Peptides against a protein of PDB entry 2AUS. Designs and how they scored, part 31

Target 1, 323 residues: chain A of PDB entry 2AUS
Amino acid sequence: ADIKREVIVKDDKAETNPKWGFPPDKRPIELHIQYGVINLDKPPGPTSHEVVAWIKRILNLEKAGHGGTLDPKVSGVLPVALERATRVVQALLPAGKEYVALMHLHGDVPEDKIRAVMKEFEGEIIQRPPLRSAVKRRLRTRKVYYIEILEIDGRDVLFRVGVEAGTYIRSLIHHIGLALGVGAHMAELRRTRSGPFKEDETLVTLHDLVDYYHFWKEDGIEEYIRKAIQPMEKAVEHLPKIWIKDSAVAAVAHGANLTVPGIVKLNAGIKKGDLVAIMTLKDELVALGKAMMSTQEMIERSKGIAVDVEKVFMPRDWYPKLW

## One batch from the design tools (peptide; made by RFdiffusion4, then SolubleMPNN)

Design b1_p30_8_s2
Fold by OpenDDE base, seed 1:
Structure b1_p30_8_s2 (fold): chain B 323 residues (1-323), chain A 30 residues (1-30)
Amino acid sequence: as target 1 above (323 residues)
Amino acid sequence: EEEEERRRREEERRREEERIEERVAELEAE
């Protein structure tokens, strides 16, 4: 998620009209909510679906969706996309995750052996999806990006782990326990990161949302609810971006594919088939789509379809039709 | 005596592995 992407400028003379669109920092509160994502601290107990249903009731919303299921017993970072932003969660599903886990060992193991064995689980691991997973029960490889041991207290091992999307931490702990020769289970799990969403000042509880909505509706104070909701553009920070001309925005907002002449600047390292975010020059999310060209092809070519537009977010009227 | 204790520890480990696999399967099934 923290990959700094180089920005390549294709058209250095492209200007943007400051009167067109609604930049993320300039949205009225009602519009900010319509295009918002909450970095929710999910409590242990409820399902991710129940929590989304509660947020819809608290904030009086018609639609919302979450950026990747947390089990009922698991707490922490659950991105919840609101209203018009609901489908931005598709950008978060493939994003890396971080957890803090408490592993309980079923026997005594020397600390040096625990540290040595856990380090061997950094890299590629083979997992079997659970029986009730809608995913075909095929053996699959997943990446463990890092394991950081925080504390060892006898048989209790507290650790931070960064993983590829769809890595099962319970299965990882089971395999660590087998490799230690004593067995182990997951005692506690908290998700500390989901792509660009982490434990920071933007993390809010369900209780915070109740209070902040009350302050807005009863006291006329919008500051708290405004801070509790992130712009939908936050949910695409980890994606490669393509910035387009003002003259191309309305066409893409109508569902037209992005053509090469519409590109002003783009990130390096885009490959054909990548999920990309199409942005205005004011960093507004227009659409998500599939790259039909590499970054190099988008620079070298004068024509052709650069992005197959899969999901439009921007309203059709934010930018004028210039064709 | 040492072989019986070793066999008992291996049986307890196997039963604990089976209970963990069942509990992981139950919890992965939620």
Scores: peptide ipSAE 0.016, ipTM 0.473, DockQ to the pose 0.015
Fold by OpenDDE base, seed 4:
Structure b1_p30_8_s2 (fold): chain B 323 residues (1-323), chain A 30 residues (1-30)
Amino acid sequence: as target 1 above (323 residues)
Amino acid sequence: EEEEERRRREEERRREEERIEERVAELEAE
């Protein structure tokens, strides 16, 4: 999310019709919910699946999905995509995560040694799957982007950690404990970020959702529930984007691949094989797809498939067919 | 006291190793 991506303009004369589509800020409340993502503060205790089921019950929804499992005991940022946005969670699964963890050491270690050893875990770590899985223990490398020690109180070490998706903090703490020579375990864990979702004013509890839904349904006050639900476009803020012509939107919304002539602007640094968000000029999510070209190839070429469209989000009728 | 504390540390370590083993087995089964 924090990666500022340069925007390269390919067609500076491309305009968008204000009558077409539904920009994220202009969706009626029912449509906003249909294309929404909740930045949920998951309480400790329930599974991520139970919490999703509760949200569906509270908001009277048919479908919802979460942007990456939190263990029952783990609290904090759980993105929950709603209804037609449910499939946007696929953009959040590979996204980086941040946690605040409490590590308990099984012995006394000098603070300077704790700090030195934990700094060595910044970068690439080899995670070993545990012994009891019948699955071939494939060693996997994961990135630890940063470790920030917040507090050291004797054997208790509070730290912030930014990690690649699928990094197990419990395993990280275990390995830190081994490197310290005394052993360690994870006492507490909270997820503070999941890609673009963080602890901010958009973070809401299950209780907030109950109250906000009540204010909407009983009192006609939509403001609270509207603020509690983010547009699905929030869930793709961390992805490289390609903005397309109005004339290309309906084709992509029908599942056609994006061709180079449809591109108006794009982020720098797209590589072949990257997951990209296809956007309208009004910042509406049309689809997710796989880049078939680099940014440079999309600039230099006049034709060809730029993006293999994998998941369409936009309804087929928001933009007219212009072919 | 030191021997009881050492035994406690070894038991805490073993329990954590077992919890890590169980949790990854769960995550690999999903």
Scores: peptide ipSAE 0.018, ipTM 0.526, DockQ to the pose 0.020
Fold by OpenDDE base, seed 5:
Formats: C-alpha cells, structure tokens, sequence
Structure b1_p30_8_s2 (fold): chain B 323 residues (1-323), chain A 30 residues (1-30)
C-alpha cells in the first residue's frame, strides 16, 4: 500500500465519457453501499463471522465478507466488503498486515538485549502454523517488514509489527521469548492495518454503524453512513492497476479478457501471474484478473491477452457495448 | 437454461467462498 507505483501512459489522448459509469466519489448512497467496504474496528470477544453477520443485520444486507479473519480475542482493523463488493476481499487476503502486540516475558531481561534480539526478527522468519489453523502444519517462511518497540515496562513489551499475510504474531512472540532465553507469550493483540485499511478517520465501530444507519433511515441524514463506508476501490489500492479505454469496459464487464489495445495506462513492475485491478479512466474497479504479460510486454506488444479476467465487479450496463 | 446458469453461478460462488476460506486460513495472522 505504501509503495507508490509508477504510472506508465500508453495512450495520452484517451478520454472518458463523464456520462458513463459511477465514479467512486459520485455514487448515490444506495449504490455506494452496494459497492462498499467498511473499515470496521472489530471488538474483542466475537468472531469475525459473527461481526459480519451483525453488520448484515444492522445495514439490512444480503451479503458481506471480511478481508481476513481476526481471532475472537483480537481487536482492530477488519475490512468488511458489502453486497456486490463482497468478492473484493480476495484482494485483501494477500495484503500485508500491521499489529500492535503486548508481549509478556517470563523472566527479567535487560532492555538493551530486548531491543537487540527483537531487531534480529526483522526480515525472513520460519514459522509453523498453530494447531487451530486449517492449513497443513508445514514450516513456512514469512517476512517481518519492521518491528518498532513502543514501550518496555519490566517484563511487558509493547511493539508495532508489520508482517506478510499469514504471519502468526503469537508464534513470533514465542520465538522472541526463546531467543531471549526466558520465554514469552502474547498478552494482547490489535490489528492496526490490513493492506490499505488502517487506524484512521475511516475506522468505525458496530455502535457507530447502528447510529449512522438510524440517522439515515429515521432522520434522512446520509452523510454519516456515506463516510462510514469506503468505495470498493479502496480495497484494491495496494494492487497494481491497469486503466482501460471506455470501449473496452463493457467487454471486460461481460467477462472478456483484457487485450493489449484496451490499455491506456498501467503501473510499472507488473509481472506475469500478478493479481491486478482493471480500472476505468474514472478510477472505477471493473475487474480483478491475473496478468498474462509483464508491464514491459504490455507496453511493447500491439496485441495479445494482457489480463485473464477472474472476477468482474462492474455491472454490464454502466458502459455501452461498443461491439 | 437460466436456472442451470444460476445454479452454476451459485456453485462457482460456493467454491469461491471455500477457496477464500482456505486462503483465509492460510493468510490469518494470529
């Protein structure tokens, strides 16, 4: 999410019709909800599935899904994709995560040693999935992007950690405790980031959602519920993007693969096999797909399949069929 | 034909939910 991707322009003359589609910032409230993602502050206690079920009841929704499970005891950032946006959660699963963790040490350790040892856990670590994971308990490597110690109070170490998706913080703390020679356990955990979703002004509670829905339905005030729901395009901000011609949008919305002539601009550094977001020139999400070419191949070639379209989000009628 | 296409879309959605759940289990950070 934090890496600014360079944008390469292939067609600098490509224009978009302002009458076609529904830009993320201009959706009517009902349509905004249908293509929305909530940056939920999950409380400790309930499962992520229970919280999604409550959101569906509060907002009178048929479908919703979350962008990566939090343990019942874990609080913080849980992206919840709504209705027609439900499938966008697949873009959030592989996204990096950030946590604030409280580690309790089982013995006294000098602060300088704590700091030195925790710094050694930045980079690649070997983990084994916990017993409760549905994943085969094979040893796997995961990246720890950073560890920031916030506070050390005797045996209690509060730290921020940025990790690759599927890094178990409980296992990390256990290994840190072993390296310190005293042992440790995770006392508290909060997720502070899931890809593009973080602790910011968009973070809302279940209580906020109840109140904001009431203000809309009973008082006619849509402002609060509108701000509480992010456009689905937020959930793909961390992905490499390909922007397409208006003439290609309806084809992709019908499930046609994106061909090279349809590309207007694209991010640098796309590799074959990458998950990419196909966007309109108005920054509307059309589809997710698998890159069949690199960025360089998409620039140099005049023809061929650029993206294998896997998931269409845009309705078929937002853009005219031009074929 | 429309009911079979609806049923195929529901089965494809269920298989996708199952794949998302499997991937969620792979990508859960505890």
Amino acid sequence: as target 1 above (323 residues)
Amino acid sequence: EEEEERRRREEERRREEERIEERVAELEAE
Scores: peptide ipSAE 0.017, ipTM 0.379, DockQ to the pose 0.035
Fold by OpenDDE base, seed 2:
Structure b1_p30_8_s2 (fold): chain B 323 residues (1-323), chain A 30 residues (1-30)
Amino acid sequence: as target 1 above (323 residues)
Amino acid sequence: EEEEERRRREEERRREEERIEERVAELEAE
């Protein structure tokens, strides 16, 4: 999410009509909710599915989905995509995660040894699915991007960890404990980041949502509920982007693949097979799709399918058909 | 005392391995 991607301009003369579409900052409140994602502070206790069901009840929604399961006992950042944005979670599932964990050691270990051993767990780790997993028990690699020790108090080690999606922190702590020779378990866990969603001013509780919905419905105050819900475009900030001509938007919104002539600008470093976000020149999410070309091929070629469109988000009527 | 402490650590390790296995099975079934 924090990687600044270079933007390559292919068509510097491309303009956008200000009358077409609904930019993320210009959506009426009802439309903002229909295309929204909540950065929820999940409480400990309920499942991620129960929390999604509660949000649907609180906000009177027909559908919602979450950007990656948190254990019932785990608190913190749970992105919840609303209504028409529900399927944007597919961009968040593979996104990196950050946690703050409390590890309890089953014996005394010198602090210098704790620090040295935990540093060795940065990088590629091998995890094995459990015996009771329905998933084929293939060894899988996962990346630990960083480990930051926050505090060491005797046998209690508080640390921040950045990991690849599907890394089990409990299993990581177990392996650290084995490497220390004393054993360890996970005492507490909080998720502090899920892709572009982090602990910041956008993080809201279920209680905040109740109050903010009440202020809107009973008092006519939209400000709180508007701030509590992020535009769905937030959920794709970590993806490479391709910005398209106004004339291409309606075709892509109808499920047509993006062809090279429709591209105005794009991020550097797109590879064939990457998940990409197709954007308007107003930074509206049109669709998610699979890159069929690299960035370089999309620049050099005059024709061909650039993106295989997998999921459309934009309504078909926001932009006119120009074909 | 050292054998009893080793046995406690091995039993705690086994119980934690079992808890990890059960919990990951639950999370993969969801």
Scores: peptide ipSAE 0.019, ipTM 0.533, DockQ to the pose 0.020

Design b1_p30_8_s4
Fold by OpenDDE base, seed 1:
Structure b1_p30_8_s4 (fold): chain B 323 residues (1-323), chain A 30 residues (1-30)
Amino acid sequence: as target 1 above (323 residues)
Amino acid sequence: EEEEERRRREEERREEERRIEEFVAELEAS
């Protein structure tokens, strides 16, 4: 997720009007909430859907959605996109995840053997979805990006693991236990990262949200609820970006596809078929779409459809029609 | 009548907020 993408400038003379749009840092509190994402610390016990329903009640919202289900017993990072930002979760579903897991071994294994075997699970693993999953039970490959052993206490192994989206940690632990020859099960699991969202100062509880909403509504103090909600642009930080001219923003906000002449700058390494974020020169999210060209094709071509616009977020009136 | 309706809606909102707080506290204690 932390791959710094190179930025290629196509039009170095492109300016932006400071009077147009609403940059993420300059939104009034009501508008900030309408285009917000909460980095929620999900408690153990409730489903991710129940927690989203409670956030909607606490904050008096019509719509919300989460950036990837946590099992009821699993705590930690659950991004919750609010109101007009609800559909930004489509950017978070395919994002990498990190967990801290406690694995309990069913027999005694030398520490050196535990470390050696767990290191062999870095890379490509074959998983089968559990029976309870709505996902068709097909064999699938998933990436384990890293395994970091934090502590070994006899039969208890605490470890950090970075994984591709939809990797089942319970299944990983089961396979590690089989490879160790003694068997193992997942005792505890916490999600510590979901794409750009991690355990940091932006992580908030349901209790924090109740208190912060009360401070805003009863005491007129906006600071806490403003800090508890991230701009929707946070939810696309891990995506490749294309920045567009002010004159192209209104057309894209009306659902027009992005054409090559509208591009000011773009990230390197965009491939045809990639999910991309279309941004203003003020780093406002206009839309998500599918790249119809590579970065190289977008540089070399003078015309054509660069991005097929799938989901607009920006209101149609933030930028003037300049056509 | 409009002030009494506004006051009733504010009281209902505060009762809903309290019920949410109690529920959140139960969730954190579990």
Scores: peptide ipSAE 0.026, ipTM 0.502, DockQ to the pose 0.055
Fold by OpenDDE base, seed 4:
Structure b1_p30_8_s4 (fold): chain B 323 residues (1-323), chain A 30 residues (1-30)
Amino acid sequence: as target 1 above (323 residues)
Amino acid sequence: EEEEERRRREEERREEERRIEEFVAELEAS
């Protein structure tokens, strides 16, 4: 999310009709909810599935989904995509995660050795999924982007860790404990980031959602529930983007692949096979798809399929059919 | 075996539904 991607403009004269679409900041409250994502502070205790079911009940929703499972005992950032946005979670599943973990060592280790060994776990690590995971247990490589030791109190080590999606912190702590020679276990874990979602002013509790829904339904105050729900476009902020002409939007919204002539601007560094967000010039999410070209090929070519459209989000009627 | 597994899944679902109801009731009472 924090990586600023360069934006390359192909058509600097491309305009957008202000009467078409619903920009993320201009959605009526009901439509905002239909295309929303909650940055939920998941409490410890419940499963991520239970929490999604509770949100559906609290907000009277038909559909919702979460941006990556947290274990029952793990608290913190759980993105919950609502209604029409439910499938935007596919953009969040592969996103990097950050955690704060408390590791308890099973023996005394000098602080300098703790620091040195934990630093060696930055980079590529070999992991096995937990026994209780729905994922087939196999050896796999995962990236640890960073480890930041926050506090060392005897045998208790509090640390922040940034990891590739599907890195198991419990397994990391187990391996650190083995490398230290004393063994270790995960005492506490909180997720502090899931891609673009972090601990910030957008983080809300289940209690907040109850109150905010009440204020809207009973008191007519939409402000709180509006702030508690992020636009679905938030869930794709970490992806490379391609912005398209108004004339291409309706076709893509009908499930047509994006062709090169439809591109107005795009992020640098797109590779063939990357997941990309197709956006309007008003930063509305049209669709997610697979890049069929690199950024360079999309610049140099005059024709061809730029993106294989995998999932449409935008309603078909937000933009007129111009073909 | 298939009937026992179906019954087990139905019991697990009912227990999940019960826990959902209890938690929502606690939230609404707080």
Scores: peptide ipSAE 0.036, ipTM 0.563, DockQ to the pose 0.773
Fold by OpenDDE base, seed 2:
Structure b1_p30_8_s4 (fold): chain B 323 residues (1-323), chain A 30 residues (1-30)
Amino acid sequence: as target 1 above (323 residues)
Amino acid sequence: EEEEERRRREEERREEERRIEEFVAELEAS
């Protein structure tokens, strides 16, 4: 998620009208909530669905959705997209995840052997979905990006792990235990990252949300609830971006595909078939779509469909129709 | 079988709704 993507400028003379749209930092509080994502610290116990329902009740919302299921017993980073931003979760579902896990070994293993074997689980692993998963049970490969051992206390191994979306840490720990020859189980699990969302100053509890909503509604203090909710644009920070002309924004907001003449600047390394975020020059999310061209093709071509627009987020009236 | 599975899903939903109400009440009381 933290890969700084190079930005290629296609039109260096393109300007944006400051009167059009609502930049992420300048939304009125009600509009900020309508286009918001909470970096929730999910408590252990409830399902991710229950927690989303609680947020809807606490904040008096009609719609919300989460950026990737945490099991009931798992705590930590659960992005919850609100109202008009609900569909932005599609950008978060395929995003990498980080966890801190406590693995309990079923026998004594020398620390040097623990470290050596766990390092062998970095890279591509074969995963089997758990029995209770709604996901079709099939063998699949997943990437483990890194394993960092934090602490070893006898049979207890605390470690940080970065993984591809849909990697089951419980299954990883089971396989590590088998490779160590003693067996192991997952004692504790916390998610510390989901794509661009991590444990930082933006992480909030359900209790924080109750208090912050009360301060806003009863005391007229919007500062806390404003800080507790991230703009929906946060949920697409990890995606490759295409920035478009003001004249193209309304067409895309109406569901028109993005054509090459509408592009002002774009990230390097876009491939055909990639999920991309279409942005205004004010860094407002217009839509998500599928790249129909590479970055190079979008630079070299004068015409054609650059992005097949799949999900529009921006209201149709934020920018004028200039077509 | 389909009617039993539907009843089970309705019972699970009601139990989820009850747990939601209990947890929100605990948060509002703390």
Scores: peptide ipSAE 0.038, ipTM 0.574, DockQ to the pose 0.714
Fold by OpenDDE base, seed 5:
Structure b1_p30_8_s4 (fold): chain B 323 residues (1-323), chain A 30 residues (1-30)
Amino acid sequence: as target 1 above (323 residues)
Amino acid sequence: EEEEERRRREEERREEERRIEEFVAELEAS
């Protein structure tokens, strides 16, 4: 979310019909839920799967999925995509994560040494997946984007860390402890960010969701449940975007690949093979797909497949067939 | 071996279902 992507306009005359589609802010409550993502404050204790199952039960949903597993003991930001938005979680899996961690050192270390050594862990680190990981236990490189020490109290080090997806904070703390020469373990962990989802006014507890659902169903007050659910478009804010003509929307919604003539505007820095979000001119998510061209190729070319459409989200009837 | 692995997966699923039910009951009671 932190990288502002430049927007390059290919067609400055392209207009959109206000009668077509359902912009994120104009969805009826039922439709908003069908295309929603909850920024859940996951409590410590339950698995991410248990929490998703609970949300499905309490909100009377057929489908839901989470934007990246939190361990049972780990609290904080768990994006939960609902119903027709369930598969938008694929955009969140590769997204960067932030955590606040409490590291307990197994010996006394001067504060200056703690600060110096922890700074050396910014950048590329080699990690081994934990035993309980479904991922093959091969050594892998991961990025640590930043480490911010919040507090040092003797042997307890509270720090914020921004990491590449699938970085194991427990393993990071273990390696920091080894580098300090005393050893360390992870005492506490909270996830404070998952891509575009962070600790903000959109973060809701499970209790909040119970209350807000009751307010809607029993009292007819939809405001709280509406605010508790983000539009699925939130889950793709960190992706490079391609905005398409109204005339191209229905074709893409039917699973057709996006061709270059359909592009109105696009983000800079798209590479071939990147996951991209295909958007309407009203910022509605049509589909996710794989870029088959760079941004530059999409600008310079008059024809060809720009995006291989992998997953359609938009209903086929929101925009008319104009072919 | 396949039958034991199948039984283990079925037991793991039942245990997960039970924990989900317990968790829901705890949240609805709070």
Scores: peptide ipSAE 0.033, ipTM 0.591, DockQ to the pose 0.471

